# Designs tried in a protein design run: peptides against a protein of PDB entry 3KDP. Part 47

Target 1, 230 residues: chain A of PDB entry 3KDP
Amino acid sequence: PFLIFIIANIPLPLGTVTILCIDLGTDMVPAISLAYEQAESDIMKRQPRNPKTDKLVNEQLISMAYGQIGMIQALGGFFTYFVILAENGFLPIHLLGLRVNWDDRWINDVEDSYGQQWTYEQRKIVEFTCHTPFFVTIVVVQWADLVICKTRRNSVFQQGMKNKILIFGLFEETALAAFLSYCPGMGVALRMYPLKPTWWFCAFPYSLLIFVYDEVRKLIIRRRPGGWVE

## One batch from the design tools (peptide; made by RFdiffusion4, then SolubleMPNN)

Design b1_p12_6_s1 (from b1_p12_6, 12 letters changed)
Fold by OpenDDE base, seed 1:
Structure b1_p12_6_s1 (fold): chain B 230 residues (1-230), chain A 12 residues (1-12)
Amino acid sequence: as target 1 above (230 residues)
Amino acid sequence: DELEELLKKLAL
């Protein structure tokens, strides 16, 4: 998000506070929950990792986590961001290079794509209104990410959802996201304005995409061990 | 009032 904010010079899609809420709030408990996941049924049939040659985090895992899943997460967030801004009169093309004027508190006549003038305060309200749905989009996509991380090779349907701590983590991150989105005063305290409940569903296609993608990947790995997707 | 109206517009 922040890289695109700089490169495209667009209004800030996700605030620093919301990023901290993701990193420290919504991601910690789910990540810890994975330590309590049951071993895959075939784990004892695998060769032990050679600690000298086999990295815990290899290039393939980095590519999967950051290059593929992370990009889908970012795309989901940006999709939500662009939809909200478009609904408020700012088409994606018009946002390019707009940041300088957007963030200038002395410019109160920034025009949208339809020629409507926006005051600084109005612009900041719509910006902060984007932060919450972006955050929620990330949380909803993280549901799928957490679920796919339960297994390395087996399908989630084979592994099941028996990890109560993981289920608690999913509930906790969702409850925290709801709290941050709807608790009175969060708009002032965290610049997280409330969102329509319908915005929670905007991320579902991306969550489904991640889930299907990983299940297909795991299916390919099971059918063709040692392939480029492993 | 303007903030509330904007929030209402955004919540719409």
Scores: peptide ipSAE 0.017, ipTM 0.617, DockQ to the pose 0.061; fails the geometry check
Fold by OpenDDE base, seed 5:
Structure b1_p12_6_s1 (fold): chain B 230 residues (1-230), chain A 12 residues (1-12)
Amino acid sequence: as target 1 above (230 residues)
Amino acid sequence: DELEELLKKLAL
């Protein structure tokens, strides 16, 4: 998100405070819950890694975590961001290069895609209104991320949802996201303005995409061991 | 006042 903010000079899609709420709030309990996951049924049939040659963090893991899943998360957040701004009169093409004028408090006549003028205060309200749905989109996508992290090779349907701590983590992160989004005073304290409940559903296609993508990946690994997908 | 009106417009 922050890289595109700099490169495209668009209004800030995700605030620093919102990023901290993800990293320190919603991600902690889910990450800890993975330590309590049961071993995969075929773990003892796999060859052990060579500790001298096989890196713990390899190119395949980096590609999966950052290059594939992380990009789908970012796309989901940006989709939500662009939809909200478009509903408020700012089409995606009009946002390119707009940041300089958007962030200038002395410019009170920034035009949208339809010729409507926006004051600095109005623009900042719309910007901060985008931060909360972007955050919620990340949380909804993280549901799929957490579930796919239960296994490396077996399907989630083979592994099942027996980890009660993981289930608790999913509810905790969702409850925290709702609290941060709707609690009075969060707009002033965290610059997270409340969102319409319908925005929670905007991320569901991306969450489903991640889940389907990973299940297909794992299916390929099971059918063709030692492939580039492993 | 403008903030409250805009929040109402965005929340509705």
Scores: peptide ipSAE 0.020, ipTM 0.671, DockQ to the pose 0.059
Fold by OpenDDE base, seed 4:
Structure b1_p12_6_s1 (fold): chain B 230 residues (1-230), chain A 12 residues (1-12)
Amino acid sequence: as target 1 above (230 residues)
Amino acid sequence: DELEELLKKLAL
């Protein structure tokens, strides 16, 4: 999000405070819950990791985490961001290069894609209105991310949802996301303005995409062990 | 209250 904010000079899609809420709030309990996941049914049939040759974090893991899943997650967030701004008169093409004027408090006549002028205060309300659904989109996508992280090779349908701590983590992060989104004063404290409940569904296609993608990947790994997809 | 009024005006 922040890289695209800089490169494309668009209004800030996700605030620093919101990022901290993700990293420190919604992600911690789910991540810890993975430590309590049951071993895969085939784990004892796999060769042990060679500590001298096999890194815990390898290029494949980085490619999967940042290059694939992270990109789908970012696309989900940006989709929600662009939809909200478009509904408020700012089409994606008009946002390119707009940051400088958008963030200038002395410019009170920034035009949208339809020629409507926006004051600084109005623009910041719209921006902060984007932060909340971007955040919620990330949380909804993280449901899929957490679920796919349960296993390396087995399908989620084979592994099942037996980890009660993981299930608790999913509810906790969702409840926290709802609290941060709708609690009175969050607009002032965190610059997270409340969103319509319908915005929670904007991320669902991306969560489904991540889930399907990973299940297909795991299916390929099971059918073709030792492939480049592993 | 002013924020809520602004949000209502913006039809967000």
Scores: peptide ipSAE 0.015, ipTM 0.566, DockQ to the pose 0.053
Fold by OpenDDE base, seed 3:
Structure b1_p12_6_s1 (fold): chain B 230 residues (1-230), chain A 12 residues (1-12)
Amino acid sequence: as target 1 above (230 residues)
Amino acid sequence: DELEELLKKLAL
């Protein structure tokens, strides 16, 4: 998010405190839960990893985590961000390069895409209005990400949802997201303004996309072992 | 505000 904020010079899509809530709040329990996942049915058919030649984190894992899944996650967040700003009069094209004027406290006449002038305070309200839905979007997409991380090769339907700690993690991250989004005072403390419940659904297509993408990938791996997709 | 700015910088 911050990279796009710098490169595109757009208003800040995700607040700093919100990012900390993701990294420390919503991601920790789910990540720990994966340590308790049952081994895949074919794990004993694979040779043990050679610790001298095989890295624990390989290029394929990095490519999937950051290159593919991370990009879809970012797209989901930015989609939500652009929709909110568009609903408030700022079309995506108009946001390009707007950051400098947006963040200037002395400029109180920043025009939106329709010629309406926005004060600094009004702009910051709109910016902070984006933070919570962006955060929630990440959490909703993380549901799919956590589920797909259960297995490397087997379908989730083959593995099942027997990991109670993972299920707990999904509830915990969702409950935390709801708490941070709706608890009184979070707007002042975290600059996370309450969101309409409808914004939770904006991320669902992306969550579904990640899930379908990974299931298709795993299907290809099962049908064509040793392929470049593995 | 400084912590928020620092954290914004960390929000890579």
Scores: peptide ipSAE 0.007, ipTM 0.373, DockQ to the pose 0.029; fails the geometry check

Design b1_p12_6_s2 (from b1_p12_6, 12 letters changed)
Fold by OpenDDE base, seed 3:
Structure b1_p12_6_s2 (fold): chain B 230 residues (1-230), chain A 12 residues (1-12)
Amino acid sequence: as target 1 above (230 residues)
Amino acid sequence: DELKKLLELLAS
């Protein structure tokens, strides 16, 4: 999200404080929960990792985490961002290069795609209105991400949902997201304005996409061991 | 200058 913010010079899609809430708030318990996941059923049939040749973090893991899943998460967030701004009169093409004028507090006549002028305060309200739904979108997508990270090769349906700590993590991140979204004062403290409940559902297609994608990937791995898909 | 503005934005 931040990289696109810099490259495209668009209004800030996700606030720095909100990013910290994701990384330090919603992601911590889920990430820790993975350490308590049960071993895959076939793990003892695999040869031990050679610590001299086999890296714990390999190119395939990086590609999966950052190159694939991370990109889908970003797309989900940006979709929500662009929809909200479009509903407020700012079409995606109009946002390109707008950041400089958008963030200038002395410019109170920034025009939207329809010629309506927006004051600095009005623009910031719209921007902060985007932060919360973007955040919630990331959390909803993280549900799928956490679930798919339970295993490398086995389907989630084969592994099951027996990890109570992981289930607690899913509950915790959801509760935290709800708290940050709806608790009075969060708009001032975190620049997270309340969102309509309907925005929670906007991310569901992306979560489903991630889940289906990973299950298909794992299916391919099981059918063709040693392929490039691992 | 843009980097400075970005840093200020992040610090705000």
Scores: peptide ipSAE 0.006, ipTM 0.392, DockQ to the pose 0.021
Fold by OpenDDE base, seed 1:
Order: C-alpha cells, then sequence, then structure tokens
Structure b1_p12_6_s2 (fold): chain B 230 residues (1-230), chain A 12 residues (1-12)
C-alpha cells in the first residue's frame, strides 16, 4: 500500500498506526497458533529436508507468500479503498497525483470527480474512513491465509479445523478488528473511523479467492509432485 | 481499556 501511495501519489490508503496494529495485533496470535497445528497425516512419509541444500524459506514459498497471496491481499485492500473513495466522489483516475493537494491543509477547494469542493478536514475524514475498512479487509483476508497455512500439501478439508488455538486466533484478530473499528475514540487516537458493518463483506470475495487458489494449488501438488507449484 | 491505552500510546 505504501509503495503505491508513493508511486501513484494517491491519498494514503492505510495509515502507519494501522499497519502496526496488523503486524503487532492481528498477526501475532494467529501465527503462534500454527505452532500448535496437528501434523499432516502424511508428514512422516516425506523425506527429511536437507539443511545444506533445502532452505526453510525457498523461492517458491516467497513467491507464494509475497508474489501471489500478498498481492491478492493488497488488491483486496485497494479495492475497498477505491470503492470507498468512489462512493465519496473520488474516482480512481482522479486520485492519481492528488496526494500533494490532498495533504495540503491550506487548500480547501480540492475538487472531486464531480466538481464538488472538499475542505482539508473533509478530505481527512474520508481518508481516515478508508483506513479502517482497509485494515478490516486485511483481517478478513488473513482468515483465509491462516487457514491455508495449516497444511503444505493436504487439503484443509483433509486436515480439519481441530486446532483450538488457531480458532481462538481467528476470533482474537476479529475481535481486535471490531474493537479498533467501533470503540469510541479510535478515530481521534488511531485515525480509524467506524465503518459500516457491510464493509466487512467487501473482502469476502478475496478471502474466498485465496482459499480456492490454495486448495487448487495443493490439489495440483498432490497430483503432480515436484512441479513448479510447490 | 488497557488495550486502548496501549493503542493510544502507539498512536502518539
Amino acid sequence: as target 1 above (230 residues)
Amino acid sequence: DELKKLLELLAS
């Protein structure tokens, strides 16, 4: 998000404090919960990793984490961001290069795509209104990420959802997201304004996409071991 | 409340 903010000179889609809430708040407990996941049913049938040749984090894993899944997450967040701004009169094309004027507190006549003028305060309210849904979108997508990380090869349907700590992690990150979204004072403290409950559903297609994508990937791995998809 | 305080601290 921050890279696109710089390159495209768009209004800030996700605040730094919100990013910290993701990294330190919503990601930690779910990640730790994976340490308590049951071993895959076929794990002992696999050859041990060669520590000299096989890195724990290989190029394929990096490609999946950052190149594929991470991109889908980012797209989900940006989709939410663009929808909110469009609903407020700012079409995506109009946002390109707008950052300088958007962030200037002395410019109170920034026009939207329909010629409506926006004061600095109004613009910042809209910006901060985007931060919370973007954050929630990431959390909803992280549900799928956490679930798909339960297994390397087996389907989640084969592995099941028996890890109570993982389930707790899903509830914890959701509860934290709800707290940050709806607790009074969060708009002032964290620049996270309350969002309509309907915005939680905006990320569901992307969460489903990640889940389906990973299940298909795992299916391909099971059918064609040693392929490029591993 | 403690979490809120922590978040406020992080936001400052």
Scores: peptide ipSAE 0.006, ipTM 0.356, DockQ to the pose 0.044
Fold by OpenDDE base, seed 2:
Structure b1_p12_6_s2 (fold): chain B 230 residues (1-230), chain A 12 residues (1-12)
Amino acid sequence: as target 1 above (230 residues)
Amino acid sequence: DELKKLLELLAS
């Protein structure tokens, strides 16, 4: 999100505070919970990795985590961002290069896609209105991401949801997201304005997409062991 | 408390 903010010069889609809430808040317990996941049923049937040649974290894992899943997460967040801004009169194409004028407090006549002029204060309200839904979108997508990270090869249906710590993590991150979104004073303290409950559902298609994508990937791995998809 | 202060600073 930050890279697109800089390259495209768009209004800030995800604030620094919201990023910290993800990295330090919602992701901590879920990440730790993966350490308690049950071993896959076929783990003892696999050849031991060669410590000299087979890294624990290889380029394939990096490409999956940052190149694929991370991109889908970002797309989900940006979808929410663009929808909110479009509903407020700023179409995606109009946002390109707008950041300089958007962030200038002395410019109070920034026009939207329909010729409506926006004051600095009005623009910042809309910007901060995007932060919370973007954050919540990431959390909802992380549900699927966490679940798919349970296994490398086995389906989630084969592995099951037996890790109680992981289940607790899902509830914890959701509760934290709700707290940060709806607790009084968060708009002032964290620039996270309350979101309409309907915005929680905007991320569901992306969560489902991640889940289906990973299950298909794992199915391919099971059918073709040692493939490039593993 | 320190985290809160940091968040407030970043939010400003």
Scores: peptide ipSAE 0.006, ipTM 0.384, DockQ to the pose 0.033
Fold by OpenDDE base, seed 5:
Structure b1_p12_6_s2 (fold): chain B 230 residues (1-230), chain A 12 residues (1-12)
Amino acid sequence: as target 1 above (230 residues)
Amino acid sequence: DELKKLLELLAS
């Protein structure tokens, strides 16, 4: 998100505060919960890793975690961001290069895609209105990400949802997201303005996409062991 | 730099 903010010079889609809320708030308990996951049923049928040649963190793992899943997460957040700004009169093409004027306190006549002028205060309200839905989108996508991380090869349907700590983590991150989104004073303290409950559903297609993608990947691995998708 | 931005955001 921050890289696109710099490269495209768009209004800030995800603030530093929201990033901290993700990294320190919503991700901790879910990540710890994975330590309590049961081993896959076929683990004893796999060849042991050679610790001298086989890296624990390999290129395939990095590509999966950051290049594929992370990209889908970012796309989900940006989709929500662009939809909100478009509903407020700022079409995606108009946002390119707009940051300099957007962040200038002395410019109170920034025009949207329809010729409406926006004051600095109005623009910042819209910007901070985007931060919360972007954050919530990440949390909703993280539901799928956490679930797919339960297994390396087996389907989630084969593994099941027996890890009570993981289930608790899903509820905890959701409850925290709701608290940060709707608690009075969060707009002042964290610049996270309340969102309409309907915005929670905006991320569901991306969450489903991640889940389907990983299940298909795992299916291919089971049918063709040692393939490039492993 | 991120901390400075955070502080600036909180102060604004």
Scores: peptide ipSAE 0.006, ipTM 0.421, DockQ to the pose 0.026; fails the geometry check

Design b1_p12_6_s3 (from b1_p12_6, 12 letters changed)
Fold by OpenDDE base, seed 4:
Structure b1_p12_6_s3 (fold): chain B 230 residues (1-230), chain A 12 residues (1-12)
Amino acid sequence: as target 1 above (230 residues)
Amino acid sequence: SELEKLLQLLLS
């Protein structure tokens, strides 16, 4: 999120504190859970590694865990971000390059995509209104992403979900998301304004799409072993 | 806001 903030010069989609909450609060337990997925996941049921020559974590697992998941999460978050801002009159194309004026407290007449002027305070309210949904969207996307990453070849339905650490991680991050979204004072403390419950479902279509895509991919892998899709 | 300020200082 921060990289896109810099590159695109858009209003900050996710606050620093919220980013830390994701990294430390939501990602740690799931990451650990993936490391201990040996008993359940087919990812770890590959040929035994040579401790002297092989890495503890293969390149594919690393790329999925740290690269792919992170990118997908960001996409989900940005989806919600753009939806919220669009509902408030700021279309995605209008956000490009807007950061400088957006963050200037002395400019109280920033125009949205429809010519409506926004004061600094109003802009910050809408910005902070994005933070909580962005965070929640990340959590919701993580539900799907963690589940799909648990297996490489087998369907989630075939593999099941027996990893207690993963389940606990999903619960923990959801509880944290709820706490940060609805606890009084979070708007002031973390610039996370209360979330309308409807926004919890904003990422669901996206998560479902990813899930379906991955299941289809896995199905193809099962039907055509050694294909390029693997 | 105070927490954010603190964290911003720590991360700067």
Scores: peptide ipSAE 0.013, ipTM 0.405, DockQ to the pose 0.029
Fold by OpenDDE base, seed 1:
Structure b1_p12_6_s3 (fold): chain B 230 residues (1-230), chain A 12 residues (1-12)
Amino acid sequence: as target 1 above (230 residues)
Amino acid sequence: SELEKLLQLLLS
């Protein structure tokens, strides 16, 4: 998100506090939960990992988490961002290069795509209105990510969901998202303004996409062991 | 705002 913010000079899609909430709130508990997840039945046949020589997470899992899945997460967040701004009169093309004027507190007549003028305060409200849905989008997408990360090659339907810590992590992320979205004062304290409950559903297509993608990937791995998708 | 950008860069 930050790289696109710099390169495209668009209004900030995700605030610093929101990023901290993602890193510390939504990523830590899931990561811990995965450490206590029951090993996949085929993994249990392997020798114990050497903590001195073996990485905590193999390169394949890292590639999935920060490569393909990470890209889908980012796309989901940006989709939500662009939809919100478009609903407020700022089309994606108009946002390109707008950051300088957007962030200037002395310019109170920034025009949207329809010629409506926006004060600095109004612009900041709509910007901060994007932060919460972006965060929620990441949380919802992470639901699918956490589920698929439970297994390497088996379907999630075969492995099941038995780790109580992982389930707790999902609830914790959701509770944090709800707290940040609806608790009074979050707009002032954290620059995360409330969102309509319908915005929670904006991420669902992307969560489904990740889920389907991973299940298809795993299916291919099972049918063609040692393939390029492993 | 600039501090936020810097923090975001560090956290990204």
Scores: peptide ipSAE 0.015, ipTM 0.394, DockQ to the pose 0.027
Fold by OpenDDE base, seed 3:
Structure b1_p12_6_s3 (fold): chain B 230 residues (1-230), chain A 12 residues (1-12)
Amino acid sequence: as target 1 above (230 residues)
Amino acid sequence: SELEKLLQLLLS
């Protein structure tokens, strides 16, 4: 989010403190939970990997898969960001290059896409209104990410949800998201204004997309063992 | 910057 903020010169989509909360709060427990995932049912049916060849291939493929998931996750966050700004009169095209004027306290007549003028205070309210739903979008997308990461080949339906620690991780990150979204004072402390409940659903299409993507990928791996998708 | 504010917060 911060890189896009700099490159595109758009209003800040997500505060740095909020990003820290994601990294430390929402990602830590889920990451640890994956260490306790049960082995895949077919793991013992695989021949021993050649440590010289198969390791490099697997690391590259995992990196690519996580890179793609990360891109979808980022797209989900930015989609939510753009929707909120569009609802407030700022179309995505209009946001390009707007940061300089947006962050200038002395400019109180920044026009939206419809010619409405916005004061500095009004702009900052809209900016901070984006932070919470962006964060929540990341959490909702992380649900799918965490679930799909527990297996490499087996479908979630085949492997099941037996890891209690993983389930705990899902609840923990959701509880943290709810806390940061609705606890009094978060608007001042984290620049996260209260979230309308409807915004929790904004990320669901992206979570579904990640889930479908991974299930299709795993299906291809199961049907074509030793393929480039593995 | 928000980053500077974060750094100040972390170092405080």
Scores: peptide ipSAE 0.013, ipTM 0.383, DockQ to the pose 0.027
Fold by OpenDDE base, seed 2:
Structure b1_p12_6_s3 (fold): chain B 230 residues (1-230), chain A 12 residues (1-12)
Amino acid sequence: as target 1 above (230 residues)
Amino acid sequence: SELEKLLQLLLS
């Protein structure tokens, strides 16, 4: 998100403090929960793995989790960001290169896509309004990530939701998101203005997309063991 | 893919 902010010169979609909350706060308990995930039902039937092969498989999993899924996650966040800005008169194409004028406190007549002029204060309110839902979008998408990462080959429906640590991680992550979104003072402290409840649902299509994608992937792996999809 | 990795980096 921050790199796109720099490269595209768009208004800041997600604050640095919010990013830290994701990386260090939101992801910590979920990551631990995955370490204690129950083994797949078929793993115990497998012969000991070759260390070289096991390393390669782990690298592939990491690449998938932090590459493909991470990309979809980021797209979900940006989708929410662009929707909010578009609803406030700033279409995505208009945001390109706008940052310089957007962040200039002396310019109080920045025009939106419809010719409406925005003061600096108004623009910053809209910007900070994007931070919270972007963060929440990430959290909601991470729900799907946590669920799909429970297994490599088995469907979520086959493995089940028996890991109490995972459930706790999901709860903690959600509680943190709610706290950051609705606790008084977060707008001042973290530049995260209160979130309209509707925005919690904005990420659901992306969570579903990730879920479907991974289930299809796992299905292919089950049908074609040792394939390129692993 | 390399492109996917690059995009992930840019979107981070």
Scores: peptide ipSAE 0.008, ipTM 0.357, DockQ to the pose 0.022

